# Designs tried in a protein design run: peptides against a protein of PDB entry 8YR4. Part 251

Target 1, 309 residues: chain A of PDB entry 8YR4
Amino acid sequence: PRGSPALQLVVLICLGLMGLERALNVLVPIFYRNIVNLLTEKAPWNSLAWTVTSYVFLKFLQGGGTGSTGFVSNLRTFLWIRVQQFTSRRVELLIFSHLHELSLRWHLGRRTGEVLRIADRGTSSVTGLLSYLVFNVIPTLADIIIGIIYFSMFFNAWFGLIVFLCMSLYLTLTIVVTEWRTKFRRAMNTQENATRARAVDSLLNFETVKYYNAESYEVERYREAIIKYQGLEWKSSASLVLLNQTQNLVIGLGLLAGSLLCAYFVTEQKLQVGDYVLFGTYIIQLYMPLNWFGTYYRMIQTNFIDMEN

## One batch from the design tools (peptide; made by RFdiffusion4, then SolubleMPNN)

Design b2_p29_2_s1 (from b2_p29_2, 18 letters changed)
Fold by OpenDDE base, seed 1:
Structure b2_p29_2_s1 (fold): chain B 309 residues (1-309), chain A 29 residues (1-29)
Amino acid sequence: as target 1 above (309 residues)
Amino acid sequence: SSLQLKIIEEALKFIEELLKKLLTPKPSL
């Protein structure tokens, strides 16, 4: 972005964080291999516990893999909000100014309200997203129940309890934080509609605006409306990053507790090295669909609130 | 992944059709 050295620094930091994500994608499997080797060699508990804790910390930074929201990805997304808002505002103002420069014939030949309405219709059918959500949520809830039963019967009641507490806390926090976020989204969409209405009214009255040479004044009023919108959009987007990071923390704590307990039982020869691999893989498999759920629920709420207005 | 890609592709096609509609001057009758 030309014009703000602060935004240029944020872009460089975001690029550095993208490089760090790639490094984590290599380091996490290496640390995981080291745990498997230490378990196979019957290494002392202190060395094993340190390596497991380090692995879980790296996994917290990475997240669950491709499309998961790790700490580094969330931090990148959070920092990128201001860069996206700056770029969006610049494009919107350029489009709006260009629309005022267009010929009378172009404006008379098109319903100005249709051009703006068409942009919103590109959002996927709410019904399709709702169906997709239902068909992904129900299986994921079934997999959680199956996991609790499996770990309670074949490992120890403590593993089933860890999964139960972790997943119950995850679901509860997801619902509560999502309901809290809905307030910011409604406020954002109300301000978006008000900003759009001003743009429509300005473009419908473009002859009057041209007659009074008021194009610069209308562009500045539109800029102020966009700045107000972007203040609400930032709260909405930042609340999403907070949700994703809270979810990542809950799964990270469950993974830490369960992985340490599993590693301990392997050292006591009550479980095999393969059981450690199974537990860690299963928790990660549960996390992936649930992380996407927060994203799809967000898309549905966007489209639903956009249809109510 | 495939559905999100399709949604993004449909949104992109729609933006592209919108841009084509915006950028194509209606032929002056």
Scores: peptide ipSAE 0.000, ipTM 0.270, DockQ to the pose 0.025
Fold by OpenDDE base, seed 5:
Structure b2_p29_2_s1 (fold): chain B 309 residues (1-309), chain A 29 residues (1-29)
Amino acid sequence: as target 1 above (309 residues)
Amino acid sequence: SSLQLKIIEEALKFIEELLKKLLTPKPSL
């Protein structure tokens, strides 16, 4: 069935809005730089007021802060609901068709409710993955590339190199530490399921446990299973803190190196005070979506592990 | 596990094809 021309137009509009977000991500720091320079030069009120008003308008379009979405991002998200629903329905129908093509032996070996739950989790995971890749991963990679190009062209090549090394190290460490922590999460989920199975078996055999006065033994066995689970949970949680701290350290070192270099060039009168502010604001702006990257990659891995089980 | 992975891989491939079909402007005939 031909995709409706209306959905193709909505996708094109969403791509245009994504391009506008990338432009805003460069423009907002530039206008903030200009405000700082105009304040430093004691410029006329009319020029300052126009630049501040323009900055606030651009900042409204971009959004800002943890969990604050801009007008452009909200409009994109709103328009994308129809595309996501179309994609979800197509994935559900494909999974459902494939389930009907499977052998009777496969259906007899599984509970229908478990198969349906796997299908629903599969659909939700795939649509979530897609939305995450399109709206967070690809845009963040684009903003990094745009940042490297911008700093290499309008600043000294050393700034582009600092951003490149910082972001490359950040992405590499995020992948490596996240793959490493996945082992702890799988072990935790396996132990959680085993702990739950022991509790269910003890409760199903309640009459037998009562008959043998084995209640204290079953409670102690359950306590040991909980302690073993908590030991794996601690490793999973500690590995997440280590990831977040490693990410914070890489961004902090990149910000330090670039800020010192920018401050040096301002003292040499090669850059303006506003250029120092631009660099700092742009690096912090790149960090914001990357911090969410670790959280969503975790949600993706959750959904994949929950589908492997 | 293997069948779920295959369903997910087929669903991912289908989504990738659907994205390619949505992102490729049909030439105006």
Scores: peptide ipSAE 0.007, ipTM 0.376, DockQ to the pose 0.022
Fold by OpenDDE base, seed 4:
Structure b2_p29_2_s1 (fold): chain B 309 residues (1-309), chain A 29 residues (1-29)
Amino acid sequence: as target 1 above (309 residues)
Amino acid sequence: SSLQLKIIEEALKFIEELLKKLLTPKPSL
């Protein structure tokens, strides 16, 4: 944000908190590993109690799972409210200034309520896209890279390769299947709008429909339009289930391959029992943000299409 | 076409809001 050093500092603090979230995503599984190893070794209570207390504190900072935000994520979200408000207001003022620079002929051809709705959609799309890129896309890519590096350095090159192949396959299939699904969603939305249009046209022409006693005919045409809509809705919904099952299969195969390899190395005494628990915990943590990636990729595409129009 | 679709979307939203208002039980004072 140009012109406010306070908002620049808040952005820097938010970036620092995002870096801390990435560190917590690595540290929480490491501390959980250490607890399992200390329990296996029958370590002294003082060492165990310190490690457990530290783990619980780190877990409070991180949070747990998709939808439960940790303390760091909540603090970041709280601090970002002022930056979002500044960005929204700046975009609204830019759109409003641009609307005042447009010709009188453009203004006479449009309803004021439609112009305001375009301005509001434009502001929400830009601010939503920016927030999504900064808080979901970049962090998820960073967590994947950190995961590949971590497993390659501290476990074995084979673990890094499994994570790389699973993540690349997951992302590629998510993009390809989401692009394929977009065709069904566009067809569904077009048919929904056409079905709604028929209902409104029939109701606006109510006097004509009454004059011809055509109520049963209009109801039947509306039923046919609903059946056609439901056929497209089913294709859209079935394609979503196919995406989710494809994603779940890639996750399951990656977890299976990595867990079997980890178990094998534990039996060969190359890894400890805690390292098996670390791998499973860290993989599950990496896949949690990815579950939303398909929904968010579609939101990005919609926001870009809404900005081009 | 696009203007008719927007008027239709606003009319349907208005009907949905009206239906929500009609289906919300009045709080008995």
Scores: peptide ipSAE 0.005, ipTM 0.252, DockQ to the pose 0.011
Fold by OpenDDE base, seed 2:
Structure b2_p29_2_s1 (fold): chain B 309 residues (1-309), chain A 29 residues (1-29)
Amino acid sequence: as target 1 above (309 residues)
Amino acid sequence: SSLQLKIIEEALKFIEELLKKLLTPKPSL
């Protein structure tokens, strides 16, 4: 059945709200610029108070950025619950139907509790991935493109180039370093499962271990397995710190280059003081959802790795 | 396993088809 016309309307409203969030991401920095310019010009209180009130209202609608507690984001999230429930239920029913189509040999070789855990993980991962792609990845890419266009048209082509290079380098390094760290995470999870399997096998054979007084030998084998696991865990954790530090460095360098260029153009009277503040606030707004991107690309990969095992 | 990847890939294709079906306006007859 084609989705209920009510759910199609909710999706269209959610897309409209996503478009409004993109507009707010441009308008909020513009209004903040205007406040700084009005303060610099010592403008009359009535104009300043109106602009500040409008800024605070727009900031309430936007919140802290993409995925923050803004009114528009909360309303979108609330409306999306029904769509998510519909998609979740449909994925669960597809997985369940597919499980029933599988051979009797496949079911006899697996415990029912393992099959249900695979189904639940499958549904959660797919619905989580979809919601993340639609509400974080696509909007962030749109905000980057809008940012490049805005800075190229209203500032100078150099600002658009800095944002383009910074965001392209950030995304590329995020993907490359995350693919690189996935090898360490797979190795860690494989060694964790092997360590757990050894502990379970030793405990199942407890009577035999007691009969041969082999307790010290089993403890030493378990210690060696833990040391091997911790060596892989350290590589996984260190690779995450390296990812986060690389991301911070790229954003820091982009912010430095753009802020210095903006400050230079303000000294040359080509830009106003408010334009410096606009650039800094807009780059920080682009960075916040990208930091979530690294976190959830990890969740996606973790869920894929946890499903491969 | 290859089976879980296939289930995820089919589920992703199905969600993509669902999104396409939700976002494609019915041609007005």
Scores: peptide ipSAE 0.008, ipTM 0.375, DockQ to the pose 0.022

Design b2_p29_2_s2 (from b2_p29_2, 19 letters changed)
Fold by OpenDDE base, seed 1:
Structure b2_p29_2_s2 (fold): chain B 309 residues (1-309), chain A 29 residues (1-29)
Amino acid sequence: as target 1 above (309 residues)
Amino acid sequence: SELQEEIIKKAKEFIEEFLKKFLEPKPSL
C-alpha cells in the first residue's frame, strides 16, 4: 500500500506470520511423531509431559481440525482487516471515479441501483479474489513444495514422488472439474433469471391475466419453469458432490499408497512408528486448505458469472 | 510491493475491460 508506512509494516508482519504458519505446519507433525516414539520406547514421564505440553502449545498456535483457526491465523486475519479495508476503499473509489468519467448517455440508459449493485459485486469479487490468492493459494502451494522437499530428504524419494503425484492430480482434477461445473452453473443462473422474469411479467400484467381467467395457465407455466430450474440446480449440486468425492478419492489413494509404504519401512526398521503417524498427519494437514480451494474458486466463479449476467 | 501494484493494475485493467465489455452497448440488433 503506497502512501501509508503503517499499512506497509502490517503487510510485512502478516507475511512474517504466514512464514510462521508454514513452520508450524511442519513442526506440529514432528512433535506428534516424537510423542508416539516416546510412548513406544516407554520413556520417562517428565520427557513425555514436556513433549506433550510443547505439542499442545504449537497446536494452539497452528490451530487445526475442521473450522478451528489457530492463534497465528487469527492474529494475521485481525491485522489484515485494515489492509483489506484500504484495498476495498481504493477499488470502490476507482470504480466510482470511472463511473463518473462515463458518458451521460450511458447513465441515462441504466438504473442507479443496478449500477451500485454491479460496483459492490465487483469490489467484493476483486477483494475476495486477492485475499484468496494471498491467504489460501500461495500458502497451500508453499506447503506442498515444503512437503515434497521434506519427505524426499528425510524419508525417501518415493514419498516425495507420492506427494507430488497426489497433489498434481488433485490440483489438475480440481481445475478441470470446476471448469466443467461452470457450464451447469451458467445454465442454472440463466434459467433462474428467466423464471424470475416470467413471474415479474405475470404479476405486472395481473389485470390482463385476470381478464382472460389465465391464472391457472400462468401458475402451470411458472411450475414448469421451476421444474426446469430444479433440474439444472440438481446438476450443479450433483457436480459439486462429484468434485468433493473425486478430491476425497485422490486423497484416499495418496494416503493409502504413502501409509502402506511407511508401514513397510517401519517393518524393515528403516523408519519408526512415529514416522508413520507423521506422514498421515502431514498429508491430512495439506488437504484441509485444499478443500477450501474448491469452495472459494466456486465462490469466485459465482461472483464472476453473477457479474456477467 | 511492485507485485501488489501489478495485481492492482491487472485488477484495474480487468475491471476496466469488464466495465468496457459490460458498458459496450450490446450492438442493438
Scores: peptide ipSAE 0.010, ipTM 0.379, DockQ to the pose 0.033
Fold by OpenDDE base, seed 4:
Structure b2_p29_2_s2 (fold): chain B 309 residues (1-309), chain A 29 residues (1-29)
Amino acid sequence: as target 1 above (309 residues)
Amino acid sequence: SELQEEIIKKAKEFIEEFLKKFLEPKPSL
């Protein structure tokens, strides 16, 4: 923010903390590997106790990984509150100034309360999307790249290739299947709005419906609208299960291929038992934020679809 | 920071696109 050196410093600290989270995402599996190796080698208690204590401390800093509430993530979130408030206020003022620049004809054609509600939704959606991009998407892509580099350098190029292919396929299928699902969701939302409108119109015309004894007809018409809605809801929900299952299969196949390859190299004494544990732990850490990616990409699309109406 | 200016720029572009798409009156055909 050009006008506040204090907020600029807070942003730099938050970026530094994001870098620390990326380092912790690599270090935590490495220390866990080292514990497994030290246990396998029957190392002296002093070395083991120091490594375990260091691992627990690093795990406290990391938490559960990306999307979990670790100490560093909580500290970053706390410091970011002031930056978020500054950004939100700046967006709100930009929208408000733009609304004042619009023609009188535009204002006369709209209810002021509806315009404000659209502006508030717009501000919330923009600030939410930006926060999601900065704190989930970009970090996840960074963790994938770091993972590919790490496994390619310290294990074998084949591990880096497996991670690359698995993550690329996962992201591609997530996008393609989510775009396919958007059609079912739009159809569902349109039918929901139509069903709700029919219920409101029937209730507003209650006296007329009662005068014509048309209560049974309106109830049956509403039932048909509900059945049509539920048919579209089922397609939307079934398509979500298909997305989740497809994602689970891709991760499962990547984990299988990499775990078998790692086990093979451990049997050939090229890798240690701890390296098998490291690979599995790191792949699970990469999967956690990607599962949130599918949820937030859906929230973004929902907010866009819910704004198109 | 350049990243904040880029975020603000992307936010502004998104707001401008949002305002054009949703706040401009659809031409009454």
Scores: peptide ipSAE 0.008, ipTM 0.370, DockQ to the pose 0.035
Fold by OpenDDE base, seed 3:
Structure b2_p29_2_s2 (fold): chain B 309 residues (1-309), chain A 29 residues (1-29)
Amino acid sequence: as target 1 above (309 residues)
Amino acid sequence: SELQEEIIKKAKEFIEEFLKKFLEPKPSL
């Protein structure tokens, strides 16, 4: 086996902890349902106190859901530090070896400090992307699938369909709108670099600018470059607000449809009051890691676009 | 550009190799 047996064991323990997080993501809403039902039925204090204590303990382990800082997630993050360091070092050595395999002509045409900065950003982006895929993306997709199965089996096929349609639409719109946003972000970053280059060139040529009394001209040219940058920044920021609002609308419509259907089945005595609370809690819990998905996809695209320049 | 595309390519290949190696269930020996 190409890795140390100790690091393989740590990875297996981290995978086991990820499985435990998936179980906690189902159990926490179930225990919260049970508390609401016991309160509604006016159950004995001893049964209620045991269920509340168990819920709070499970909630401490969960920390709020996927992407939160619960006890299990913190323990997993702590154990993963050694695996991340091993992965980072392996990527750094692969990049460094590849740089030494490049022609002397390639090295003479480039600043060594810029090449190292690109290599370090590359390594950080790779290790960040890997950690995000393993600990946020894959777990979130698993929680969605588990949710669809759970609601289809224990509620009704209509609840599974609502979760499926809501999450599929959310993911599809997140990808499509983020790809559409990439052009505005690229244009913004290109104009930022051009605006910075103009400021540096004007300051390096300070003696020439002063000799020609061209300070007012250089200031106005810099002002025009800033206005052009701010116009592109506004498009980038407005497109982000549009993404967040579209995501919020999709989750809101899914929550509305499922909550109305839950309320209807509670009025028909097919579901309990706690089942209404379970559905709402589980949908909000799925939304939290998905909101991070749009943020990190942006961070990846930014890091790659910021490397392209 | 070319170095970045190659770093991104090697990064994707490394991520795919890592995911394949660690997320594929070991056959129960």
Scores: peptide ipSAE 0.017, ipTM 0.497, DockQ to the pose 0.024
Fold by OpenDDE base, seed 2:
Structure b2_p29_2_s2 (fold): chain B 309 residues (1-309), chain A 29 residues (1-29)
Amino acid sequence: as target 1 above (309 residues)
Amino acid sequence: SELQEEIIKKAKEFIEEFLKKFLEPKPSL
């Protein structure tokens, strides 16, 4: 923000905390590996107790990974409140000034409460999208790249290739299936609006419906509209289950291939038992924020479609 | 509506301006 050096400093501190969170995402699995190796080797209690205490402290700082309630993530979220408030206020004032520039004919054709509701939804969608991109999407992509580099350098090029292929296929299928689902959601929302309009028109014309004894006819038309809506809702919901199942299958196949390769290299004494645990832990840490990615990409699309209506 | 397209456009421009200002900090010479 050019107008406040204090907010610029807060953004720089938040970026530094994001870098620290990326370092913790690598260090926590490494310390967990070291605990498993020390337990396997029957190492002295003093070395084990120090490594466990260090792991628990790092895990307190990290939490569950990207989007978790870890100390570093909570501190980042707390500091970001002032930046979010500044951004929200700037977007709200930009929308409000633009509404005052619109013609009197536009204002007379719309209810002020509907215009405010669209403006508030717009502001919330923009600020939510920005926060999601900065704190979930970009960090997750960084953690994937760091993971590919780490596994390629410290394990074998085959592990880096498995992670690369698994994550690339996961992201590609998530985008393609979500774009395909957008058609079903648009059709559902259009039919919801049409069903609501029919209900409102029938209730506004209640006296006319009663005069012609057409109550049974209006109820049957409303039933048909609900059945059409539920058919589209089912397609939207079933397409979400298909997305989640496709994502689960891709991660399952990647985890299977990598886990079998780890187990094989442990049997050949090229890797330790802790390295098997490291791989599994790191893949699960990558999967958690990616599962949220599909949900938020959906939320973004919903907010944009709800703004198109 | 034209307003929603303009809000979406201004929102994209704001996000792009934000990303350019915060992710690409040009060194202040």
Scores: peptide ipSAE 0.018, ipTM 0.472, DockQ to the pose 0.023

